# Ledger of designs, part 141: peptides against a protein of PDB entry 5KEZ

Target 1, 320 residues: chain A of PDB entry 5KEZ
Amino acid sequence: NVAIYNPFRPWWERYQPVSYKLCTRSGNEDEFRNMVTRCNNVGVRIYVDAVINHMCGNAVSAGTSSTCGSYFNPGSRDFPAVPYSGWDFNDGKCKTGSGDIENYNDATQVRDCRLTGLLDLALEKDYVRSKIAEYMNHLIDIGVAGFRLDASKHMWPGDIKAILDKLHNLNSNWFPAGSKPFIYQEVIDLGGEPIKSSDYFGNGRVTEFKYGAKLGTVIRKWNGEKMSYLKNWGEGWGFVPSDRALVFVDNHDNQRGHGAGGASILTFWDARLYKMAVGFMLAHPYGFTRVMSSYRWPRQFQNGNDVNDWVGPPNNNGVI

## One batch from the design tools (peptide; made by RFdiffusion4, then SolubleMPNN)

Design b2_p19_3_s2 (from b2_p19_3, 11 letters changed)
Fold by OpenDDE base, seed 5:
Structure b2_p19_3_s2 (fold): chain B 320 residues (1-320), chain A 19 residues (1-19)
Amino acid sequence: as target 1 above (320 residues)
Amino acid sequence: SAAEAQYEKYRKALEERYK
């Protein structure tokens, strides 16, 4: 991914890829392989956050300022380490004046235009699908158990399916022969927009962002909500079917006060309430549960916004 | 920086959509 130094190595640089090399601030491919092996050997499975909707931002300077030194040029859409060129992006398909998503009530913009400047991959092309599949298959062969698909809302479900159909079975050294990768898709659906989480049920599980938002409201006793109202928690609250739901109290985005859920989202900053929410989630049978493990950072609020929400995990002068 | 500005746009967009 891109290496950003202003601000100094923010967490979000990881979501701006320039190659599919397993070479980041967390380590190299050999170290990753070693970690996966050690985890698998004790029954801990690894699921990779796969960023496959886009490459880096269009405004990032060309050069070799990346975690593995790979050259890239956003201006010309040149990513030779893949390789991608201008033909592999949706620039010509997006019809907005800016090239960015401007109207989230237009599903075609949401899928075909750039997410806030992030170069949008042409996932309709078999070449692009194959390059992504090769990346994911390499991880599968290393021994990962599945994937979180980042920004799935911004990809056509059919394109995702086409990629998934190219995936190998899981590594038989640790998984039964014929096992398929576990897939869960990040789709933010709080209602009011044309794209629905149900559009993605065919590809795997989906994130249920209503879960954390509503649970936060209840635990905080906002709007007269009571714990007793959780008697029909799950489908009874209008959530997706349990067997399609990936549920969580918070994630890295809404933990920082932005993203789905707003101020209702509970985090470790409110330790007591957060423990109540996580405890309830783990005790209740609805959905597949995900527990957040995060870190503290020096928050500094200005006009209601944390100006340090870019701060990444603990590191030694950029080295994790 | 351009990268920072891009992230700020993203953050603001998310806040406006899902507040």
Scores: peptide ipSAE 0.160, ipTM 0.796, DockQ to the pose 0.833
Fold by OpenDDE base, seed 2:
Structure b2_p19_3_s2 (fold): chain B 320 residues (1-320), chain A 19 residues (1-19)
Amino acid sequence: as target 1 above (320 residues)
Amino acid sequence: SAAEAQYEKYRKALEERYK
């Protein structure tokens, strides 16, 4: 991914890939392989956050400022380490003036245009699908158990399916022969937009963002909400089917949110309420649960916004 | 930086979706 130094190595640089090489702030490929092996040997499985919707931002300077030193040029859509070129992006397909998503009520824009400037890959192309599949298959062969698909809302479900159909079975050294990778897709569906979580059920589980949002309002006792209302928590609250849901109290994005909806999200900053929420989640039999492991950072609020929401995990001069 | 500006746009977009 791109290496950003201003601000100094923010967490979000990881979501701006320039190659599919396994060189990051966390280590090199050998170290990753070693970690996966050690984890698998004690029954801990690894699920990779796969960024496959896009490459880095269109405005990032060209050069070799990346975690693996690979050259890239966003301006010309040149990512030779893959390789990708201008033919592999949706620039010509997106019809907005900016090239970015401008209207989230237009499903075509949401999927064919750039997410806040992130260069949008042409996932309809078999070449692009194959490059992504090769990346994911390499991880599968190393021994990962599955994937979180980042920004799934911004990919056509059929394109995702086409990629998934190219995936290998899991490594038989640790998984039963014929096992398929565990897939959960990040889809932000709080209602009111044309793209629905149900559009993605065919590919695997989906994130249920209503879970953390609604649970936050209840535990905070906002708008007269009561804990007793959680009796039918799950499908009874209009959430996706339990067998399709991945649930969580907070994630790295909404943990940093300051909007109306973001304010309802419970985080470790409100330790007591957060523990209540996590405890409830783990006790209630709905969905596949994910527990957040985060960190404190020096929050600095200016005009209602944390100017340090970019701060990544504890590190030693950029090395984690 | 350009990267930072892009992140700010992303953050704002996320916040809007959570309303």
Scores: peptide ipSAE 0.072, ipTM 0.759, DockQ to the pose 0.674
Fold by OpenDDE base, seed 1:
Structure b2_p19_3_s2 (fold): chain B 320 residues (1-320), chain A 19 residues (1-19)
Amino acid sequence: as target 1 above (320 residues)
Amino acid sequence: SAAEAQYEKYRKALEERYK
């Protein structure tokens, strides 16, 4: 991915890929392979956060300032390490003046325009689908069990399906023959927009962002909410079907106070309430549960906003 | 809606991060 130095190596640089090489601040491919093997050998499965909707930001300077040193040129849409070129992006499809998503009530913009300036891949093209599938299949060959598909809301469900249809069965060294990768899709659906979580049910599970938001209000006792109201927690609260839901109390985005769910989101910063929420989530039989493992950073609030919400995870292993 | 407003805040926050 792109190496961002202002601010200094933020967490979100990881979501600006310039190649599908497995060399980031988390480690190199050999280290990743070793980790996957070690985990699989003790029954711990690995699911990769796959960033396949886009490449890096359109305004990033061209060069080799990336975690693996690969050259890239956002201006010309040149990513030779893949390779991608100008033919592989949705620049011609997006009809907004800025090239970015401007109206989330327009599903076409949401899927064909750039998310916050991130160069939007033309997932309609078989070439692009194949390159992504090759990346994911390489990970499957290493031994991963499945994927979180980042920014799924910004991809056409049919394009996602086309990619998934190209995926191999899981590695038979650890999984039964014919096993399929576990897929869950990040879709932020809090209502009010044309794109719905149900649009993606055919591809796998979907993140249920209403879960953490509503649970937070209940645990915080906002608006007279009571724990007893959680008796019908899940579908009874208007959430997606249990077998389609990936649930969580917080994620890396909304953990920083401004994400989907707003101020209701509970995090480790409110330890007692957070433990209550996580405990309830793990105990209640709804959805596939995900527990967050994060880190502390030096929060600095200005006008109600943490100006240091960019701070990435600790790194002292010498990896650039 | 309130939910939509919350999402818009999130979107704005993302714009500040990724650019």
Scores: peptide ipSAE 0.025, ipTM 0.648, DockQ to the pose 0.075
Fold by OpenDDE base, seed 3:
Structure b2_p19_3_s2 (fold): chain B 320 residues (1-320), chain A 19 residues (1-19)
Amino acid sequence: as target 1 above (320 residues)
Amino acid sequence: SAAEAQYEKYRKALEERYK
């Protein structure tokens, strides 16, 4: 991914890929392979956060400022380490003046235009699908158990399906023969927009962001909410079917208070309430659970916003 | 920086849509 130095190595640089090389702040490919092997050998499975909707931001400077030193040029859509070129992006398909998503009530814009400047891959192209599949299959062959598909809301479900259909079975050294990768898709659906979580049920599980948002309001006792109201928690609260839901109290985005639940989201900053929420989640049978492991950073609020919400995990000169 | 501006735009977009 792009190596960002202003601010200094923010967490979100990970979501601006310039190649599919396994060479990042976390380590190189050999170290990753070693980690996956060691984890699998003790029954801990690895799921990769796969950023496949887009490459880096269109305004990032061209050069070799990346975690693996690969050259890239956003301006010319040149990512030779893949390789991608101008033919592999949706620039010509997006009809907005800016090239970015301007109206989230327009499903076509949401899928075909750039997410806040992130260069949008043409996932309708078999070439692009194949490059992504090769990346994911490499990970599968290493021994990962599945994937979180980042920004799934911004990809056509059929394009996702086409990629998934190219995937190998899981590595038989650790998984039963014929096992398929576990897929969960990040889809933010709190209602009010045309794109629905149910659009993605055919590809795997989806993130249920209503879970953390609503649980936060209940535990905080906002708006007269009571714990007793959780008697029909899950589908009874309008959530997706349990067998399609991946649930969590917070994630890296909404932990920072911007999106997918806002201020209702409970985090480690509110330790007591957070433990209550996580405990409840783990005890309740609804959905597939995910527990967040985060870190403290020097929060500085200005006009209600944390100006340091970019801060990544503790690191040594950008290396975790 | 351009990268920082992009992140800020992303953050604001999330706040607007998913309160």
Scores: peptide ipSAE 0.088, ipTM 0.770, DockQ to the pose 0.879

Design b2_p19_3_s3 (from b2_p19_3, 12 letters changed)
Fold by OpenDDE base, seed 3:
Structure b2_p19_3_s3 (fold): chain B 320 residues (1-320), chain A 19 residues (1-19)
Amino acid sequence: as target 1 above (320 residues)
Amino acid sequence: SAAEEQLKKYRDMLRKRYT
């Protein structure tokens, strides 16, 4: 991915890929392979956060400022380490003036235009699908158990399916023969927009962002909410079917307070309430649970916004 | 600056994803 030095190595640089090389702040491919093996051998499975909707930002300077030193040129859509070229992006498909998503009530913009300047891959192309599948299959062959598909809301479900249909079975050294990768898709559906979580049920589980948002309001006792109201928690609260839900109290995005429901989200900053929420989540049968492990950073609020919400995990000169 | 633009895009991403 792009190596950003101002601000200094923010967490979000990971979501601006320039190649599919397993060479990042976390280590090189050999180290990753070693980690996956060691984890699998003790029953700990690895799920990869796969960024496949886009490459890096349109405005990032061309060069070799990347975690593996690969050259890239956003301006010309040149990512030779893949390789991608101008033919592999949705520039001509997006019809907005900026080239970015301008209206989230327009599903075509959400899928075909750039997410905040991130170069949008043409996932309708078999070439692009194949390059992504090759990346994911390499990980599967290493021994990962599945994937979080980042920014799934911004991909057509059919394109996702086409990629998934190219995937190998899981590595039989650790998984039963014929096992399929576990897929959960990041889809932010809090209602009010045309894109629905149910659009993605056919590909795997989806993130249920209503879960953390609503649980936060209840635990905080906002708006007269009571714990007793959780008697029909899950589908009774309008959440997706339990067998399609990936649930969580917070994630790396919403713990930083941005977006709908951000204020209600419980995090480690409110330790007591957070433990209550996480404890409830783990005790309740609804959905597949995910527990967040985060870190402190020097929060500095200006006009209600943390100007340091970019800060990544504790690191040694950018190396985790 | 380029850095400021990246930061802005990041924050906008967080906000817009949930809007």
Scores: peptide ipSAE 0.052, ipTM 0.719, DockQ to the pose 0.536
Fold by OpenDDE base, seed 4:
Structure b2_p19_3_s3 (fold): chain B 320 residues (1-320), chain A 19 residues (1-19)
Amino acid sequence: as target 1 above (320 residues)
Amino acid sequence: SAAEEQLKKYRDMLRKRYT
């Protein structure tokens, strides 16, 4: 991915890929293989956060400032380490003046235009699908158990399906023969937009963002909410079917959020309430649970926003 | 609506994340 130095190596640089090489702030491919092997050997499975919707931001300077040293040129859509070129992006498909998503009520914009300037891959192309599948298959062959698909809302479900159909079975050294990768898709569906979580049920589980938002409200006793109202927690609260839900109290994004809705999210900063929420989540049968492992950072609030929300985990000069 | 506000805030966070 792109190496960002202003601010200094933020956590979110990971979500601006320039290649599918396994060289990151966390280590090289050999180290990754070693980690996966060690984890699998003790029954800990690895699920990769796969960034396959896009490459890096369109405004990032061309060069070799990347975690694996690969050259890239966002201006010309040149990512030779893949390789991708201008033919592999949705520049011509997106019809907005800016090239970015301007209206989230337009599903075609949401999927065909750039997410905040991130170069949007043409996932309709078999070439692009195959390059992504090769990346994911490489990880599968290493021994990962599945994937979180980043920014799934911004990909057509059919394109995702086409990629998933190209995936290998899991590595038989650790998984039963014929096992398929576990897939969960990041889809933000809080209502009010045309894209629905249900659009993605065919590909695997989806993130249920209503879960943390609503649970936070209840635990905080906001708006007269009571714990007793959780008696029909799950589908009874309008959440997706349990077998399609990936649930969580907070994630890395909304942990850094503020304001209405965001304010309801419980985090480790509110330790007691957070423990209550996480405990409830783990005790309740609804959905597949994900527990957040985070870190403290020096928060600085300006106008209700943390100006240090970019800060990543403890690191050694950028190396984690 | 409350849902729209939540979504808006999340989108704002995404903007911070990806820029």
Scores: peptide ipSAE 0.047, ipTM 0.722, DockQ to the pose 0.073; fails the geometry check
Fold by OpenDDE base, seed 1:
Structure b2_p19_3_s3 (fold): chain B 320 residues (1-320), chain A 19 residues (1-19)
Amino acid sequence: as target 1 above (320 residues)
Amino acid sequence: SAAEEQLKKYRDMLRKRYT
């Protein structure tokens, strides 16, 4: 991915890929392979956060300032390490003046335009689908069990399906023959927008962002909410079917106060309430559960916003 | 500056993507 130095190596640089090389501040491919093997050998499975909707930001300077040193040129849409070129992006398909998503009530913009300047891949093209599938199949070959598909809301479900249809069975060294990768898609659907979680049910599970948002209000006892109201927690609260739901109390975005759920989201910063929420989540049978493992950073609030919400995880590899 | 633009995009991602 792009190496961002101002601010200094933020967490979100990881979501600005310039190649599909397994070479980041998290480690190199050999280290990743080693981890996957060690984990699989003790029954711990790995699911990769796959960033396949886009490449890096359009305003990033061309060069080799990336975690694996690969050259890239956002201005010309040149990513030779893949390779991608100008033919592989939705620049001509997006009809907004800025090239960015301007109206989230327009599903076409949401899917065909750039997410906050991130170069939007033309997932309608078989070439692009194949390059992504090759990346994911390489990971499957290493031994991963599945994927979180980042920014799925910004991809057409049919394009996702086309990619998934190209995926191999899981590595038979650790998985039964014919096993399929576990897929869950990040779709933010809190209602009020045209894109719905149900649009993606055919591809796998979907993140249920209503879960953390609503649970937060209940645990916080906002608006007279009571724990007893959780008797029909799940579908009874208007959530997606249990077998389509990936549930969580918080994620890396909304624990920073600006994501889906707003101020209701519980995080480790509110330790007691957070433990209550996580405990409830793990005890209740609804959905596939995900527990957050995060870190503290030096929060600094200005006008209600943490100006240090960019701070990435502790890292002792400052040269990558 | 480029840095400021990156920060803006980051903040927009956190805010707009979830609204």
Scores: peptide ipSAE 0.091, ipTM 0.729, DockQ to the pose 0.486
Fold by OpenDDE base, seed 5:
Structure b2_p19_3_s3 (fold): chain B 320 residues (1-320), chain A 19 residues (1-19)
Amino acid sequence: as target 1 above (320 residues)
Amino acid sequence: SAAEEQLKKYRDMLRKRYT
């Protein structure tokens, strides 16, 4: 991915890929392979956060400022390490003046335009689908158990399906023959937008963001909410079917509190309430649970906003 | 500056993902 030095190595640089090389601040491919092997050997499975909707931002300077030193040129859409060129992006499909998503109530913009300047891949093209499938299959062959698909609401469900249909079975060294990768898709659906979580049920599980938002409200005793109201927690609260839901109290985005319902999200900063929420989540049968492992950063609030919300994990001069 | 633009895009991304 792109290496950003101002601010100094923010967490979000990881979501600006310039290649599909397994070479990041977390380590190189050999180290990753070693970790996957060690984890699988003790029954711990690895699920990769796969960024396949886009490449890096259109405004990033061309050059070799990347975690694996690969050259890239956002201006010309040149990513030779893949390779991608100008033919592999949705620049011509997006009809907004800026080339960015301008209206989230327009599903075509949400899927065909750039997410805040991130170069949007033409996932309708078989070439692009194949390059992504090759990346994911390489990971499958290494021994990963599945994937979180980043920014899934920005991809057409049919394009995702086409990619998934190209995937290998899981590595038989650790998984039963014929096993399929576990897929969960990041879809933020709190209502009010045309894109729905149900659009993606056919591809795998989806993130249920209503879970953490509503649970936070209840635990915080906001708006007269009571614990007794949790009697019909799950589908009774309007959540997606349990067998489609991946649930969590917080994630790296809403932990930084800029989204709808973000203020209700419980985090480790509210230790007691957070433990209550996580305990409840783990005790309740609804959905597939995900527990957050985060870190403390030096929060600095200005006008209600943390100006240091970009801060990444603890590191030694950029090395994790 | 490039840094300011990146920060703006980052913040916009966080907000617009949910709203």
Scores: peptide ipSAE 0.061, ipTM 0.714, DockQ to the pose 0.520

